# Designs tried in a protein design run: peptides against a protein of PDB entry 5OK6. Part 120

Target 1, 215 residues: chain A of PDB entry 5OK6
Amino acid sequence: ELPGLDSQWRQIENGESGRERPLRAGESWFLVEKHWYKQWEAYVQGGDQDSSTFPGCINNATLFQDEINWRLKEGLVEGEDYVLLPAAAWHYLVSWYGLEHGQPPIERKVIELPNIQKVEVYPVELLLVRHNDLGKSHTVQFSHTDSIGLVLRTARERFLVEPQEDTRLWAKNSEGSLDRLYDTHITVLDAALETGQLIIMETRKKDGTWPSAQL

## One batch from the design tools (peptide; made by RFdiffusion4, then SolubleMPNN)

Design b2_p22_5_s2 (from b2_p22_5, 10 letters changed)
Fold by OpenDDE base, seed 5:
Structure b2_p22_5_s2 (fold): chain B 215 residues (1-215), chain A 22 residues (1-22)
Amino acid sequence: as target 1 above (215 residues)
Amino acid sequence: SAEEEERRRRSREELLEAARLS
C-alpha cells in the first residue's frame, strides 16, 4: 500500500531523483496533470493519510484532446497545466495511486538543444508524401533535434524506395509554395518544420531529370 | 482553428527560445 506521507514527499520532490533532478538527454519523463499533483502535494504535506485531500487515481484527462488518439492538447504549459516527473518518480506515483483506467501515460523524451536540455512535449508530426501521389500521406513523428537526413531516410523507408533511387525533399510552406530542403544535416528545428506540414519526397527519373524541373 | 494555431505557435516559440538560451 502507500508509503508514509513524508517518504512519498521525499521520494518525489527531491533534487536528485525526483521532480527537481537535472534533465539528461534521452531520458523519459512523464506529464502529470497539475491539479492532481497539487492535490497530492496537499495530501502528503497535510500529514493525515485519512484526510479528504487524498488525491485518488492519477487522471490526466484534461491534458488530452480526446480519449481516442490520446493526443495532447496544444499549448500546454509546464507548471500551469502539468508537471514533469522522471520515470522513477512517475512509476512510484502510479504504483501508489494508480492511473485512470484505460488512460495511457504521457511519456516524453529529454532532448539536447544547442544550449539546454528540455523535455520535448510536442514532437513534430510530418505528413510524408511522394511527389506523384500527394493524396497518400504517412504521418511520422520526429524530434525537433532529428536531422533532415533522418526525415529523408524515413520517407525512403516508408515508401520502399530502393537504395539506387535518388530522392530529395520539399516542404510545403504556409504560402503554398515548395521549399527545397537542401541541407540534410540541419535539424527539423533549424528547417522550421511544423506539425502537420506536408513533406514531399521527390524521386529522380531514370533519365536523370527531376520531376520538379517540369513544374 | 485560429486558436489552435496560436497555441501551436507559442509552443514552437518556447522551444526555439529554449534552444537559443542557456
Scores: peptide ipSAE 0.023, ipTM 0.669, DockQ to the pose 0.024
Fold by OpenDDE base, seed 3:
Structure b2_p22_5_s2 (fold): chain B 215 residues (1-215), chain A 22 residues (1-22)
Amino acid sequence: as target 1 above (215 residues)
Amino acid sequence: SAEEEERRRRSREELLEAARLS
């Protein structure tokens, strides 16, 4: 049974615990398609539970570009295409109205930036390869707030690099050239790495030379 | 689309601004 309309509104829109609640790093937030949410708002604000404004099940279909991997469409904008709800609010809405059959929740994490917290709707998927085998890639997801060092460690792990082996990263830029990622302390964001970008892990040779030095 | 690309660009710039203005 649905709670009273006023109760729904207070539960979801309450600035202390609802949609307007401050973001906290590491928390899960969920995307709700904007039109559905607006319909819900109209419904609960109308004060008539029997009104024709009943929103029905949450349907995020328009946010997805595919129903196979359930990837989001590119370029979605908060407030225009979707609203963000904290986990508690999301779960309330799902319990009250349901989620369209087969659709997964769109869960995203709050990330900490120096001056602000944001829900990271689009994490970065990088193509990790070895310098000597560019055709064999590992696609790995990273946060924009992850360090290049983490990318390197991840690459080393995926390619089973021995601890004693020395490695470094290159990023293939839009012009097709390689930019060396010298500073491993900067973030993926600072390095301007983007989804689909090729990241090349170079392994130092046993003779102490780098393969790229011969190019 | 061009519109989607522009929106994505704006979103990224907002993140960059938030990070750099610290």
Scores: peptide ipSAE 0.020, ipTM 0.633, DockQ to the pose 0.022
Fold by OpenDDE base, seed 1:
Structure b2_p22_5_s2 (fold): chain B 215 residues (1-215), chain A 22 residues (1-22)
Amino acid sequence: as target 1 above (215 residues)
Amino acid sequence: SAEEEERRRRSREELLEAARLS
């Protein structure tokens, strides 16, 4: 059931709980295709529930690169291609208008950056491999705010590394060479890791030596 | 592709800008 147009506007655009409310780290926000949202705005601002400006169900089709993996298109811009809504507002709109059949919601997390909170629309997907088997990779998604330590721990877990085994990370750089990720306390962002980048986990030999010459 | 890389670069740059310039 659709609430009154004014109620819809207040619920979605209200600064306390709506689109313009403050971001909080860890919260889920959702992308809404810009044209649909603008159509909705026109509809509810028009004051006529029977208006031909009815937006229909939410359709984010143009934001997706494909309808198999539902990968987001690259280079989308907030305010131009989409708007961001907090979870509550998103769920209201979905309940009122529906979501296009088969489309998943585009959910993203608020991250804490040094100077601002921001919805991380494009988290980083890294290709994790072992030094001794470069052909067997695990693609894992990380936040730019995740530490290199988390990347290492994740790699250890995925490759079932025993707790007593010593490991370290290398990143394949744009020149094709490997950069050692020495500091595990810096973030993925600070380490300048990017989506699709190969991250190699090196395991120390039992004799205490590193197989780095094989990298 | 070069276009894909550029789009990805722009997305990353936005985060960097938000993190450091705001």
Scores: peptide ipSAE 0.224, ipTM 0.793, DockQ to the pose 0.024
Fold by OpenDDE base, seed 2:
Structure b2_p22_5_s2 (fold): chain B 215 residues (1-215), chain A 22 residues (1-22)
Amino acid sequence: as target 1 above (215 residues)
Amino acid sequence: SAEEEERRRRSREELLEAARLS
């Protein structure tokens, strides 16, 4: 059952616990399609629970580029295409109105950038490969704030590299050439890595040489 | 180096401008 319209507005829009509350690193926020949210706003601001402005179930269909993997469309903009809500507010709306059948929630994390917190709507999906088998990639998701060191460790794990084996990373750039990722302490953001980019893990030979010529 | 720092700065700004983060 729906709470009173004023109560709904206060729960969702309250500056301390609602849409406008400060971001905190590590928290989950959720995307709501803008048109639905605006319809909801009109409904609760209208003051008549029996009005024709009832928004119905939450429907984020227009935010997805596919209904198989439920990937977001690229280039979505906050305030234009969607609204961000903290987890509590999202769950209130879902409990009150429901979510369209079959649609997953669009959950994203707050990340800490050098001088500000942001909801990371588009984490980076990298294609991890070995130097000697470029045709077999593992797609792995990373935050922009993850270190290159984490990317390397993840690659080592996915390819079952032994602890005693030495490895390093290369990134295929826009020109098709390979850039060494020398500094493992910088972030994915600092390294300007992008979704779909090929990251090559090179393993040092037993003779101490690097098979870089195979790249 | 100063050049490396500037490169990282520019890279960060470019990615932020792409609106990947809210």
Scores: peptide ipSAE 0.021, ipTM 0.571, DockQ to the pose 0.022

Design b2_p22_5_s3 (from b2_p22_5, 7 letters changed)
Fold by OpenDDE base, seed 1:
Structure b2_p22_5_s3 (fold): chain B 215 residues (1-215), chain A 22 residues (1-22)
Amino acid sequence: as target 1 above (215 residues)
Amino acid sequence: SEEEERAREESWRELQEAAALS
């Protein structure tokens, strides 16, 4: 059963779990298509539960690039294309109005950047490959706040690298050359890694030499 | 400062856009 309109408004906008609540690192937030949200606002502010302004089920279709991979369209802007809701508020709206059949929720994480918390709407998708088999790739999502060390560990796991094997990373830059990712403690952001960027994992030879040292 | 916050927000938007476009 739907709560009263005023209760809905208070819960979603002004409640402890409302849209304007402080961001907390690691929390899940959800995107809601702006027009739907504005329709909901108009409905609950109108004071008539039987109003023709009833928003219907949440429909985020316009935010998706495709209905296969459910990737977001590029260049979506908060407050213009979508609003962000904390998990509790999102779940309330879904429970009250439903979500369009077949659409996944658009869940994103709060990340902590230097002196700011933001919902990471567009995490970085890296293309991981081995130096000796560039034809086999793994696309993996990372936060901008993830370390290069995590990227390396993830690459090792995906390629089933044995613990005793030594590995290192290279990033293909915009000029087509390779930049060595020496510091594994810096973040994906600090390394300026971007979505679609090729990351090459080099494995040390059994003789103790690096393949790249012979180029 | 408010200017540093705006600059960080702009940098974050540019990063998000760049990440989406790549």
Scores: peptide ipSAE 0.013, ipTM 0.341, DockQ to the pose 0.018
Fold by OpenDDE base, seed 2:
Structure b2_p22_5_s3 (fold): chain B 215 residues (1-215), chain A 22 residues (1-22)
Amino acid sequence: as target 1 above (215 residues)
Amino acid sequence: SEEEERAREESWRELQEAAALS
């Protein structure tokens, strides 16, 4: 059952878990398509529950580039294309209005950047490969705040690398050359890694030499 | 050895080819 219009407004906009609440690192936030949200605002501000301004179910279709992988369109802008809601507010709206059949929620995490918290709407999707097996790739999503060490560990796990095997990463740069990721303590952001970028895991030979050591 | 050098060159070629796939 739908709560009163004023109660809806207070819960979503002005509540402790409202839209304007401070971001906290690690928390989940959800995207809501802007036009739907504006329709909802108009509905609840109108003061008439029987109004023709009823927003219907949440429909984020316009935010997706595909209905197979449910990837977001590139270049979406907060406040223009979508509104961000904290998990509690999102779940309230879904419970009240429903979500379009078959659409997944668009959940994103708050990340901590040096001077700001931000909802990471576009995490980095990296293409992981082994230096000696070009035919097998793993596409893996990372936060900009994840370390290169995590990327390396993830690559090792995906390729079932034995613990005793030594490995390191290379990134293909925009010029098509390979940049070695020497520092595993820097972040994906610090390394300027981007979605779709090829990351090559090199495995050390049993003789203790690196395949790339002749470069 | 020449075989070890070839094996290193092949391994590097594989890295370069991997970089070219994207």
Scores: peptide ipSAE 0.031, ipTM 0.610, DockQ to the pose 0.120
Fold by OpenDDE base, seed 4:
Structure b2_p22_5_s3 (fold): chain B 215 residues (1-215), chain A 22 residues (1-22)
Amino acid sequence: as target 1 above (215 residues)
Amino acid sequence: SEEEERAREESWRELQEAAALS
């Protein structure tokens, strides 16, 4: 059953798990399409439960670029295109109004960047390939806060590299050349890796030599 | 051998070129 309008407003906007609550690293937040949210605000602020301003089911369709992979459109702006809600608030709204059939929730994580917490709406999608087969890629999402070491481990896992095999990463830069990712302790952000960037995993030969021959 | 090193460098150059074209 739908709570009273004032209760809805307090729960979503002003509650301990409301929209304005402090961000905490690792927590899940959810995107809600702005127009729907504004209609909900108008509905609950109007004081009439039978109002024609009833928002109906949550529908984030306009935020998606595709309905296959459910990727977000590029360049979406918080407060203009969507609002962010903590998990509890999102689940309340879904419970009350429903979510459009077949549409996944848009869940994102709070990350800790230098001197700021933010919801990472756009994680970095990297194209992982092996040096000997550039035609077979794995697209994998990483946080900007993930280490290059995690990228390497993920690449090894996706390509089923045996533990005894030694591997290293190269990134294709904007000039089309390859930059060696030497430091595995820096983050994706520190390495300035971008969505769609090609990351090449080089595997050391059995003779102990690298295919790249000391580049 | 020096020939094996050159062959490796060539193979890597080809990889870089292929990566540039992709």
Scores: peptide ipSAE 0.027, ipTM 0.567, DockQ to the pose 0.108
Fold by OpenDDE base, seed 3:
Order: C-alpha cells, then sequence, then structure tokens
Structure b2_p22_5_s3 (fold): chain B 215 residues (1-215), chain A 22 residues (1-22)
C-alpha cells in the first residue's frame, strides 16, 4: 500500500536522508528519469492520491541508448535528464510505484575527487589487450578514481597472468601512438584515460627483456 | 644475440599491431 503523500514527500525529499543528503564516497545512488520524478513531485504535492497526476511505475527508458547492455545515453545531465536518489529513497519509490518491466536500476557510486564528491554516472570503459594476442580483448569498467595499478591488476587477472610474470601498461593515444603508463599510483582520471581507449598489457620476457625495449 | 633482437622486434611489432586494433 502506498504511504500518505506527505509521508512519501518527507521520505524522499528529506534533506538528511533523502535526495538532498550529502554524498558519501562509496555509497550507491540511483538515476531517476526527470519527467517521472517531476510527475511524482506534482502528485505528492497535490494532496490527492486519486489525482490524475499519478506517476505510474518508474520508467527510465529515455535514459538508455540500448536495452541489451542497458548503457546510458551519452551527455545526460543531472537536473535536466535525471535526478539522483540515495539507495534508500530509490528503494522506497520502487516499492511504492514499481520499476518498468525488464529495466534494471541505474546504480552508480559516489566517488571522491580532489575537491568534490560526485556520483560517477559514466565510469571509464577500457579495452584491455595483450601485446602478443591481438585476437583477445576484454572491456572492463573502471572508476576515474581507480589507480593505474588496479587497471594493471585487473588486466593480469582477466588474462590469467601468473604472479611471477612482470607486466606493464601502454595506452593508445588519440594520435595512434603508445604512451607508457609509468606511474601506477595515479588515477585513471590523472592518466586521462577515456572510454573506448585501448590499453595494451606488455609482458616481460623470460630472459628479463621487455618486448618494447627496442624502440 | 641476433635471435634475441629478432624476438624483441617481433614482440614490439605485436604491440604496435595491438595498438592499431582500435
Amino acid sequence: as target 1 above (215 residues)
Amino acid sequence: SEEEERAREESWRELQEAAALS
């Protein structure tokens, strides 16, 4: 049963626990399509549960570019295309109104950037490849706040690299040349890695030489 | 050795070819 309209408003819009709550790194937040949310606001502010302003089930269809991988459209803007809700508020709305059949929730994480917390709506998708196996790639998502070291470890894991094997990363730049990722402590953001960028894992030879040493 | 040199060149070529995939 739907709670009273005033109760709904207080649960979702409460500045301490609702939409306006402070962002905390590592928390999950959820995207809600803006038009639906505005319809809900109008409904609960109207004071009549039988109003024609009933929002129906949450439908985020307009936020997706595909219904296969459920990727978001590029260039979505908070406050224009969607609103962000903390997990508790999202789950309340889903419980009350439902989510459109077959649609997954759009869950995103709060990340800590140098001067701000933000919900990372668009993590970086990197194309991981081994230097000696062009036929095998892995697309993996990373946070902008993830270290290059994590990218390297992830690549090693995906390609089943043995612990004793030494590896390093190269990024293909926009000019088509290879930039070595020397510092594994910097973030994906600091390295300016972008979605769709090719990352090549080089494996050290058994003789202790690097394949790339003959540049 | 010449064999080690050739093996390094081949491996570097593979790296460059991998970079050309995208």
Scores: peptide ipSAE 0.030, ipTM 0.588, DockQ to the pose 0.116

Design b2_p22_5_s4 (from b2_p22_5, 9 letters changed)
Fold by OpenDDE base, seed 5:
Structure b2_p22_5_s4 (fold): chain B 215 residues (1-215), chain A 22 residues (1-22)
Amino acid sequence: as target 1 above (215 residues)
Amino acid sequence: SAAEELARKRSWEELQRAAALA
């Protein structure tokens, strides 16, 4: 059974634990489709639980590009297409109204940027490949705040590189050339890596030479 | 290194050909 309408409003919209609460790095927030949320607002503000304005289950269908990979549409804007709720508020709404059958929650993390906390709605999806097998890619998601070192470690793990093998990364740029990712301490953001970008892991040869030296 | 700089300046197609021969 639904709680009282005023209680719902106070629980979701408050500035301490609801929609307006401060962002904290590492916490999970959830996207809610804007039209559903507005209908919910109208319902709870109307004061009649039996109102025809009942929003029904949460349906985020319009936010998804497809229902196979559940990728978000590009260019979605907070406040226009969706609202962000902290985990507690999201779980309350799901408990009260349900989520459309088969739809996954749209969970995103708060990241710490130099001057601001932000919910990272669009993490970076990189295509990882080996230098000697450019046709076989592994798509891996990274935060903009992840280090190039993490990308390298992830690539090594995905390709089962032994600890004693030396590896380094290259990024295919928009000009079709390769940029060497020398500094492994900078972030994905600092390196300006983008979704869909090809990242090549080069493995040092047993003779101590790099494959790229023979190009 | 000089090799890294050369690799950076090469086209993707050249790199693909080289990789295919390795």
Scores: peptide ipSAE 0.041, ipTM 0.675, DockQ to the pose 0.130
Fold by OpenDDE base, seed 2:
Structure b2_p22_5_s4 (fold): chain B 215 residues (1-215), chain A 22 residues (1-22)
Amino acid sequence: as target 1 above (215 residues)
Amino acid sequence: SAAEELARKRSWEELQRAAALA
């Protein structure tokens, strides 16, 4: 059952628990398509529950570039294309109005960047490959705040590398050359890794030599 | 296999061409 219009407005826009609440690292926030949200605002601000301004079910279709992988369109802008809601507010709206059939929620995490919290709408998708088989890539998502060490561990896991095998990473840069990722403690952001970038996992030989040392 | 060897060879050729060891 839909609560009163004023109650809806207060619940969703409340600065303590609603849209305007401070971001906290690790929290889940959800994207709502801007036009739907504006329609909802008009509805609840109109004061008439029987008005023609009823927004209907939440439909984020215009935010997706595909309905197979449910990838977001590139270049979406907060406040223009979508509104961000904290999990509680999102779940209220979904419970009140429903979500378009078959459409997944667009959940994103708050990350801690230097001097700012941000909802990470676009995590980094890296193409992980082995040095000896560049044609077999695995696309994996990482936060900008994830360490290179996590990327390496993920690559090792994906390629079923044994614990006793030593590995290291290279990134293909914009100039087409390979940069070695020496420091595994820096973040994906610090390493300036970008979506679609090729990351090569090199495995040390049994003789203790690195394949790249012979190049 | 021959296909695997070709893939490996191509991988190294790409590395040799593109690798700037930092």
Scores: peptide ipSAE 0.026, ipTM 0.610, DockQ to the pose 0.593
Fold by OpenDDE base, seed 3:
Structure b2_p22_5_s4 (fold): chain B 215 residues (1-215), chain A 22 residues (1-22)
Amino acid sequence: as target 1 above (215 residues)
Amino acid sequence: SAAEELARKRSWEELQRAAALA
């Protein structure tokens, strides 16, 4: 049974635990399609539980570009296309109204940027390849706050590189050339890596030479 | 992807250039 309308409003819009609560790095937040949310607001503010303003189940279909990988459309804007809810609020709404059949929740993480916390709606998808097999890529998502070192470790794991093997990364730049990612301590953001960018893992030869240096 | 195809064709020369700038 649905809680009372005032209770719903307080639960979801509560400034301490609801939509307006402070962001905390590492927490999960969820996207809700804006129109649905506004209809819910109208419903609970209307004071009539039997109102024609009943929002129905949550349907985020308009936020997705595909229903296979459930990728978000590009260029979605908070407050225009969607609202962000903390996990507790999201789960309440889902429990009360349901989520459209087959749709996954749109879960995103709060990240810490130098001057602000934000929900990272669009993590970076990198195409990881080996220097000697550029035709086989692994698409992996990274946070903008992840280090290049993590990208390298992830690449090593995906390509089953043994611990004793030495590896380094190159990024395909917008000009079509390669840039070495020398500093593994900087973030994906600082390295200006972008979604769809090709990242090449070079493995050092057994003779101690790098493939790139011998060509 | 187009990027992968380009990389496949030019990767060694590009790696060489990038390494030389190191």
Scores: peptide ipSAE 0.056, ipTM 0.591, DockQ to the pose 0.168
Fold by OpenDDE base, seed 1:
Structure b2_p22_5_s4 (fold): chain B 215 residues (1-215), chain A 22 residues (1-22)
Amino acid sequence: as target 1 above (215 residues)
Amino acid sequence: SAAEELARKRSWEELQRAAALA
């Protein structure tokens, strides 16, 4: 059963626990399509529960570029295309109105950036390859706050690299050259890695030499 | 190392060529 309209408004828009609540690192937030949300606002502010302004189930269809992987469209803008709700508020709305059949929630995490917390709507998708087999790639999502070390470990895992094998990363830059990702303690953001960027894992030879040293 | 510095300046095409020979 739907709660009273005023109760809905307070629950979702409450600055302490609702849409305007402070961001906290690691929290889950959810995207809601802007038009639906505005219709909901109009509905609950109208004071008539039987109003024709009833928003129906949440439908984020316009935010997705595909219905296979449910990837977001590029270039979506907060406040224009979608609103962000904390998990509690999202779950309330879903419980009250439902979510479009078969449509997954759009869950994103709050990340801590230098001097700001932000919901990371667009994690970085990297293309991981081995130096000796560039045709076999693994696309993996990383947070901007993930370390290069995590990228390396992930690459090692995906390529089933044995623990005793030594590996290092290179990034293909915009000029088509390779930049070595030497410092594994910096973040994806610090390394300025971008979605779609090719990351090459180089494996040290058994003779102790690096393939790149022989070029 | 000098080799590493050189490698950082390698083109994608050079890497691909090396990979094809490996």
Scores: peptide ipSAE 0.047, ipTM 0.699, DockQ to the pose 0.103; fails the geometry check

